# Peptides against a protein of PDB entry 6IDX, part 247

Target 1, 380 residues: chain A of PDB entry 6IDX
Amino acid sequence: KELAKLSADVTFATEFINMDGIIVLTRLVESGTKLLSHYSEMLAFTLTAFLELMDHGIVSWDMVSITFIKQIAGYVSQPMVDVSILQRSLAILESMVLNSQSLYQKIAEEITVGQLISHLQVSNQEIQTYAIALINALFLKAPEDKRQDMANAFAQKHLRSIILNHVIRGNRPIKTEMAHQLYVLQVLTFNLLEERMMTKMDPNDQAQRDIIFELRRIAFDAESDPSNAPGSGTEKRKAMYTKDYKMLGFTNHINPAMDFTQTPPGMLALDNMLYLAKVHQDTYIRIVLENSSREDKHECPFGRSAIELTKMLCEILQVGELPNEGRNDYHPMFFTHDRAFEELFGICIQLLNKTWKEMRATAEDFNKVMQVVREQITRA

## One batch from the design tools (peptide; made by RFdiffusion4, then SolubleMPNN)

Design b2_p24_1_s1 (from b2_p24_1, 15 letters changed)
Fold by OpenDDE base, seed 5:
Structure b2_p24_1_s1 (fold): chain B 380 residues (1-380), chain A 24 residues (1-24)
Amino acid sequence: as target 1 above (380 residues)
Amino acid sequence: MEKKEKQEKAVEAFRRWFLAQRRK
């Protein structure tokens, strides 16, 4: 107990480390000594002293043995462990993962996200916070292939559901520490969009062009009697599509694929547009047709707006950036929906279309509308 | 039906949150 208190002092820590004190603490944990295991309080203070000493950065985390990792992982994986030991064990594992890539690899072999999800189902918010913190650390330090697998796994839907039901909808106010970990999880998950955000459309890729054609089909052909099979004339067909792409609000009416060559937002904008068109078809058709039928120069260009809004959302959500330690802002929708980014886009594109109408905007006002929409989104 | 209803509830929850932040 006194050691744990004194370990927070850098002068004491320096002297204690110079006396190989950390090595002694690690060996005490490694030995699984019946004394430490029998006195849960003594073990909890030992783990506290270890953390406080390591936080001074005097000793490398790489000094930690595989036996120590297995003991700490054991305390996290065992049922009915003392809450105080569990809390410190989660914190130690987080620190190990964050400070050493070699320790990350070892810990990722010993602990599953499924085991950590069990610690979210408790009423103790401190345990929940450290469990999410460790999940975030594992996700942050995972190689890109494993990070994508972690995100695509059935585990992520389950994780979001558990967080929603046991943390966000819990009967307790969310503390700043938990809010920060929820923010971090959001940022790390949205960073998976970076690949699509940085993917340029290939104007020669027929499959990508077929998506743009599908956007046109959903907007304009869904209400047209199937009897107007587009006549055999390739040139008349191209001219008709150019008009349709103009009505869709693309900047390049001849080749809309060129609008998706800018990164960011690249293909991510097309993914959002396609999601809106398929999942929220009535909303999509309404937005497109309300603007395509206007002759008053107050048309909101959907295609251009969707691209610039996607870019703006990537900036607001910090896609491709590391989480900031000072932030705790998270979107509850992230935990309620599997396609949270696309749904956010669908809300924000409606807000943009509304704001455009309210401002009686023209094409020259585009940047002003985008600025107003940005302020509306960021003040929310 | 259930999946669409869950999506609509999620969007509505976000909309409510968004409107609540504008009032702060």
Scores: peptide ipSAE 0.006, ipTM 0.336, DockQ to the pose 0.021; fails the geometry check
Fold by OpenDDE base, seed 1:
Structure b2_p24_1_s1 (fold): chain B 380 residues (1-380), chain A 24 residues (1-24)
Amino acid sequence: as target 1 above (380 residues)
Amino acid sequence: MEKKEKQEKAVEAFRRWFLAQRRK
């Protein structure tokens, strides 16, 4: 107890470390002695002293043994561990993951996200916060291949549901620390969009061109009677498609694929358009047809607007950036929907279309409309 | 000043205790 209190002092920490005091603490934990299990309070103070000493940055986290990691992971995995030990064990694991890639690899072998989800189902918000913090640390330090697997896993849908039901919809106010961890989780999840945001469309890729054609089909052929005979020559079809791509509001009416060669937002804009067209088909068709039927200069170019809006949303959400330590702003929608970015795009494209109409905008006003929409999104 | 002097005394007390434990 006295050691844990003194360990917060840099002068004490330096002298204790110079005497190999940290090595003694690690060995006490490693020994798993029945003494420490019988005296939960003594173990909690030992773990506190260890954390406080390591927080001075005098000793590398790489000094810890695999036996130490297994003991700490064991305290997180055991259902009947004292809350005080659990809290400190989660914090130690978080610090290990954040400070050492070697320790991350070892911890990722010993602990599953499923085990951490169990600590979210408790009424203790401090335990919930440290559990999310450790999930965030594991997600941040995961290699790209494993990050995508963590994101696509059924575990993430379950994780979002648990966070929504036990944290966000809990009967307790969300503390600043929890709000920060929810923000971090949001940022780390949206950073998975960076690959698509930086992926250029290949104008020669037929599969990608077929997606653009599917956007055209959903907008214009869904209402057309099947009686338009397949016999109109390939040239008339190309000329028809150029008109349709103009009505869709692409900048390059001849080859819309060229609009997706700019990164950001690259293919992510096409993904958003396709999501809108498939999941919110009525909204998509309405937006396209309302603008394609206008013979006035007040047409909102959907394709151009969708690309620039996707880019704007990436900028607002800081896609590809590391989470800032001072930010606590999270969107509840992130936890209510699996495809929260695409749903946000679907809301914002409707807002853009509405704002365009209200402003009586022309193509020359495009940048002004985008500025107004940016202000509306950032104030919401 | 008083906080620093208390910390130095605590460090020295701990050093003595720790050295005594290593001798057992």
Scores: peptide ipSAE 0.000, ipTM 0.328, DockQ to the pose 0.021
Fold by OpenDDE base, seed 4:
Structure b2_p24_1_s1 (fold): chain B 380 residues (1-380), chain A 24 residues (1-24)
Amino acid sequence: as target 1 above (380 residues)
Amino acid sequence: MEKKEKQEKAVEAFRRWFLAQRRK
């Protein structure tokens, strides 16, 4: 207990480390001494002293043995462990994962995300916070292959459901530390969109062009009797498509694929548009037709708006950026829907379309509308 | 109950201290 208290002092820590004190603490944990196992309070203070000493950054985390990792992982994997030991063990594992890629690899072999999810199903918010913190650390430090496996739709859906039901909808107010971990999880999950955000459309890829054609089909052919497909020549069809792409509000009416060559938001904007068109078809058709029927220069260009809104949402959500340690703002909707980014886009594109009408905007006011919409989204 | 709350507060204080050191 006194050692754990004194370990917070850098002068004491330096002297204790110079005396190989950390090595002694690690060996005490590694030995699994019946004394430490029988006195949970002594083990909890030993783990506290270890954390406090390591936090001075004087000793590399790579000094930790595999036996020590297995003991700490054992305390996390055992359901009957004292809450005080579990909490400190989760914190040690988090610190190990964050400070050493070698330790990450070893920990990822000893602990499953499923075991950590079990620690979210408890009434203790501190344990829940440390469990999410360790999940976030593992997700952050995972190589791309393992990150994709952790990001599979099933694991994410289950994790989101557990967090929603046991943390967000819990009977206790969310503390700042938990709010920060929920924010971190949100940022790390939205960073999975970075690949699509940085994927440039190839204007020569027919499969990608067929998606743009599908947007046109959903908007204009869903109401057209299939009998009126005029058998007229290829040039009349190209001229018809150019008109339709103008009505969709693309900047390049001849080749809308060119509008998706800018990264960010690249293909992510097209994904959002296609999601809106398929999942919220009535909303999509309404927005497109309402603006396509306007000849008063007050038409909201849907295609351009969708691209710039996707870019704006990526900026607001910090897609591709590391989580900021000072932030604790998370959106509960992220935990309520499997396609939360696309749903947010669908809400925000309706807000943009409404704001455009209220402002009586023209194409010259586009940037002003986007600024007002940004302020509305960031204040909500 | 009091000992558990004191330990929880000590760990929370430590975590806050640790996070505050990372901001420097």
Scores: peptide ipSAE 0.000, ipTM 0.273, DockQ to the pose 0.036
Fold by OpenDDE base, seed 3:
Structure b2_p24_1_s1 (fold): chain B 380 residues (1-380), chain A 24 residues (1-24)
Amino acid sequence: as target 1 above (380 residues)
Amino acid sequence: MEKKEKQEKAVEAFRRWFLAQRRK
């Protein structure tokens, strides 16, 4: 206890490090000495002193042995471990992952996200916080291939469900530290949208064009048997599609694919539109038809609005940015849905359509409507 | 070998020190 307290002092830390004190602590852990195993409190203080000494940045984290890593990972993977040891072991692993890519690789071989999720099912919020912190560290430091594996729909759904049930819906107030880790996890999860946000539509890609055709079909032909599309000549069909794309509120009525060539939001806007059209079809059809039937210049251009809203949501959620250490603002909604971004888009596009009507907006008011909607979203 | 032995002695010295602090 005194050593752990003194280890927080930089002067003591420097002297203790100069005496090879850290090497002694690491070897105590590596040896698995019967003394430390019999006295959980001694091990907890040893790990505390080790962490506090390393946090001074005087000694490289790369000094630790694979045996030390295995011992620490062993405390995290054991089904019955003292809470104080578990907490310090999670914190040490987090610091190792954050400070060394070489240690990340070794740790990623010794522990699984599933083992860390088990530590979220406890009533101790400090353990939950350190478990999420380590998950966040692993996610942040993972190479793109491993990040995609960690981001698989099942692991994400399970992790979100556990967080929702054991952390957010827990009988305890969320502390600032936990709120920060939930914020970090949210940011890292939304950063997976960056690829789609930065993907330009290829106007020559038929599969991407077929999505735009599907948006048109859902809006205008949903009640019409696709067989009854009159075989009217290719030119009349093109002219009809141009009218439909105007009614959908695309900027380029002739070739709507051109509206998705700007990044951000690129293809992510089309993904959101398609999700809305398929999952919330009644809402989509209502929004499109309510605006397509107007001849009063008060039409809300759905296509343009969806693109600019997607861009705005990416800006608000800071998609592609690193988590800020000073922030703790997380949205519980993002832990309730598998497609939380697309669901948020579906809520916000309805808000936009409502705001447009309330303002009696015209196409000239578009930027003003978007500014009002931004303020509404950021205050909610 | 010498580095390992020095470190074992240091571990034992720390253990003795730690136990002595708990007795105070």
Scores: peptide ipSAE 0.000, ipTM 0.300, DockQ to the pose 0.022; fails the geometry check

Design b2_p24_1_s2 (from b2_p24_1, 16 letters changed)
Fold by OpenDDE base, seed 3:
Structure b2_p24_1_s2 (fold): chain B 380 residues (1-380), chain A 24 residues (1-24)
Amino acid sequence: as target 1 above (380 residues)
Amino acid sequence: SEREEKQRKAVEAFSRWFKKRRRS
């Protein structure tokens, strides 16, 4: 019966399209003629008919005029628009962005993320869903040069805070459609980590080497006045640093930079380690010193663990993969913090260190510990 | 205008048809 209804719809749509019906609908929108009695209702119906006709895929989205796009964008950007018009306008813009790169470019010029954020602050979950869907569409279709701008817009505490407070912590159950859009937004956000995940460390880059040295300094010299580092004796320093890099749990004690040449996780692991060391310094120092003071072969190699954990988290979060239309699993935690990935790393590295101790693991048990940690993370 | 009213009625009829289908 549903198939028969759909078939009847396609036939009607085809006949209506053959009669230039879509052109008539687009002209009605383009005219902006507010003088009609019940204009808002008529417009809502026009937009509904337009969407449903276009959903058949018979007519290219590229047929729409710039005037039409501006009118639809106007309905989204205006503060006092009928909810029924707004909902359909958001859906039309989403479909335009998804179906045409040319339309994406035009829409991206007319609509700001800030305008879409205002539609998240409403109690209507359908409006919220279409607003996030449009944000996601814009994010997905953004060229590489614009993805970082959108990333920054999402990283802006405002969008995330609004989603958290008005959508996730809303007084209404999250519908499947909203859950999917939150999932998509999460995936698209994590895909921004792909560049760093695939960036190899250059062992000759002094700035990158200075980060590794800073990790050492924070772990071992944090209580030592930086003024008392005796400037003399390059070889004793190299040998001392080799010991320190061993205590940090790097695989390459002589040149820890070599541990970050493997992609994935590349430089993303170093970013996580530095974040932990700077933001959660006490936790970092504790983890490093607890393992560096052990002579019992039960030391957890922090450096190696951090690299492999970063890789594991990238695998679990599917960094670099496109969102799947059938998924709706999102993590509210990723909306609670600006640096949610690095915070997740900080939680998981503590879990790893705990699990290592509980298992009384040695370096030979490393892969077993990582497997147990993977299972713990995926069940949480 | 009479033309605008005919267009309105056509769009309303079309939309009512779609609304009935989404509820069915």
Scores: peptide ipSAE 0.016, ipTM 0.477, DockQ to the pose 0.024; fails the geometry check
Fold by OpenDDE base, seed 1:
Structure b2_p24_1_s2 (fold): chain B 380 residues (1-380), chain A 24 residues (1-24)
Amino acid sequence: as target 1 above (380 residues)
Amino acid sequence: SEREEKQRKAVEAFSRWFKKRRRS
């Protein structure tokens, strides 16, 4: 207990470390000997002293043994561990993951996200905060291949549901520390969009061109009786498609694929458009047809608007940037839906279309409309 | 219980440490 208190002092820490005191603490954890009266209290103070000593940065985290890691991971995976030990064990694991890639690899083998989710289903917000902090550390330090797997896993849907029900919709106010961890989790999840945001469309890729054609089909062929004979020549079809791509509001009416060659937002804009068209088909068709039927120069160009809105949302959400330590702003919508970015896009594109109408905008006012929409989104 | 209060105090102390570490 006294050691744990004194370990916060840098002078004491330096002297204690020079006496190999930290090695003694690690061996106490490694021994796992439950035979002592007050073992849990002693262990809690040992873990506190270890953390305080390591916070001085005098000793590398790589000094810890695999036995130590397994013992700490054991305190997190076992259901009947003292809350004080659990909390310190989560914090030690988070620190190990953040400070060493080699320790990350070892910890990722010993602990599952499912085990950490169990610590979110408790009334103790401090335990919940440390559990999310460890999840965030694992997410941050994961190699690119494993990050996408973590995102696609059934575990993430479950994780979002648990966070929503037990943290956000909990009967307790969210503390600043929890709000920060929720912000970090949001940023790390939206950073998975960076790949698509930086992916240029290949105008020669037929599969990508077929997506643009599907957008046209959903907007214009959904009402057309299949009776229109397949025999109208390929040239009339190309000319028809150019008209349809103009009505969809693409900048390049001849080759809409060229609108997706700019990064950001690259293919991410096309993903958002396709999601809107498939999941919110009525909203998509309404937006396209309302603007395509206008001859008054007040048409809102959907394709151009969708691309620029996707870019704007990426800027607002700081896609591809690391989380800032001082921020605690998170969107609850992120936890209500698996495809929260695409749903946000769907809300914002409707807001853009409404704002365009209210402003009686023309194509020349495009940048002014986007500025107003940015202000509306950032104030919401 | 006295045990719950000790646990609460330990959690509060550690939470303060965690806050200090994030501000550092």
Scores: peptide ipSAE 0.019, ipTM 0.485, DockQ to the pose 0.031; fails the geometry check
Fold by OpenDDE base, seed 2:
Structure b2_p24_1_s2 (fold): chain B 380 residues (1-380), chain A 24 residues (1-24)
Amino acid sequence: as target 1 above (380 residues)
Amino acid sequence: SEREEKQRKAVEAFSRWFKKRRRS
């Protein structure tokens, strides 16, 4: 206990480390000897002293043995471990993952996401916080080849649902530390959108062009009597598509694929549009048709609006940026749905369309509408 | 202006709606 308290002092820590004191602490953990009176209390103080000593940055985290890592991982993976030991073990593992890629690899082999998820299903917020912190550390340190698999594991409905039900909707106030970890997890989840945000559409890719055709089909052919057989000559069909793409509000109504060549938001805008069209078809059709039937220059260009809104949402959510340690602003809605970004887009595009109407906007007012919508989203 | 007041009201209405959805 006194050692744990003194270990917070850098002068004491330096002297103690110079006396190989930290090696003695690691050996105590490595021995796994449970025969000592008050073993759990002694171990909890040992782990506290170890963590406080290591936090001074005097000793590399790579000094720890594989036996030490296995013991610490064992305290996290074993059922019925003392809460005090579990808390400190989670904190040590987090620090190991954050400070060493070598330790990350070893820990990722010893601990499953399922084991960490079990520590979210407890009433202790400190345990929950360190469990999420370790999940976030593992996510952040994941190599590119494993990032998607880890993302899938962390973006699993199960983790999201557990966080929502046991953390966010818990019968206790969310502490600042937990709010920060939820923010970090949110940022890391949104960073998965970066690839699509930076993917340019290939105008020659037929599969990507077929998505644009599907947007047109959903908007205009789903309500049209099947009697308008596609049998009109190729020129009439091209002219029809140009008109339809103009009504959809694409900037390039001859070749809408060109509107998605700009990054950001690239293909992410098309993904959002397709999601809206498939999942919220009535909302999509309403937005498109309400604007396509206007001849008064007050039509809201859906295609252009969707692209610029996607870009704006990426900017607001800081897609591709690292989490800031000073922030704790998480959005509970991002834990309520698997496709939370696309759902946010669907809400915001309706807001944009409403704001456009209320402002009696024309194409010249486009940037002003977007600014008003930005203020609405950021103040909410 | 009347337009600015409509914009302000739209912002306030949306902010309330979005805050309500974030808490649900």
Scores: peptide ipSAE 0.006, ipTM 0.297, DockQ to the pose 0.018
Fold by OpenDDE base, seed 4:
Structure b2_p24_1_s2 (fold): chain B 380 residues (1-380), chain A 24 residues (1-24)
Amino acid sequence: as target 1 above (380 residues)
Amino acid sequence: SEREEKQRKAVEAFSRWFKKRRRS
């Protein structure tokens, strides 16, 4: 206990480290000697002293043995461990993951996200906070090849549901530390959109062009009897498609693929449009047809609006930016749905369409409408 | 890379946050 307290002092820490004191503490953990009276209390203070000593940055985290890592991971994976030991073990694992890529690799082999999820189902908010912090550390330090697997694990309805039900909707007020970890998790989740946001459409890729054609089909052919596709020549078909792409509100009516070559938002805008068209088909058709039937220059260009809105949402959500230590603003909404970004887009595109109509906007007012919509989204 | 530098800064921020949380 006194060692744990004194270990916070840099002068004491320096002297203790020079006497190989950290090595002694690590060996105590490695030995696993459960036969001592007050073993759990002694171990909790040993782990505290270890953390405080390592926080001075005098000793590299890479000094820890695989046996030490396995013991600490064992305290996290075993259900009958004292809460005080569990808390400190989660904190040590978090620190190891953050400070060493080598330790990350070893820890990622010893623990699963599923084991950490069990620690979210407890009533102790401190344990929940350290569990989310460790999940966030593992996500942050995941190599690019494993990042998608981590992403898929986070996209799992189970983790989001547990966070929503046991943390966010818990009977206890959320502390600042937990709010920060939820913010971090949100930011890391949105960073998965960065790849699509920075992916340019290839105008020559037929598969990508077929998505744009599917948007046209959903908007215009879903109401038209399939029998009246007249076998009229290839040129009349191209002219018809140009009209349809104009009605969809693309800037390039001849080749809408060119509208998706700008990054950001690149292909992410097309993903949002396709999601809206497939999942919220009635809303999509309504928005497109309401604006396509207008000849009064008050038409809201859906395609252009969807692209610029996607870009705006990426800016507001800071897609591609890393978490800031001073922020704790998380949105519970993003834990309610697996496609939360696309659902947010679907809400915001309706808001944009409404705002456009209320302002009686023309194409010249486009930037003004977008500014008003930005203010509405950021105040909500 | 710029990404590696951003990641380093994030890790440093996490480390500072973690130290601050243990002192509170």
Scores: peptide ipSAE 0.024, ipTM 0.661, DockQ to the pose 0.758; fails the geometry check

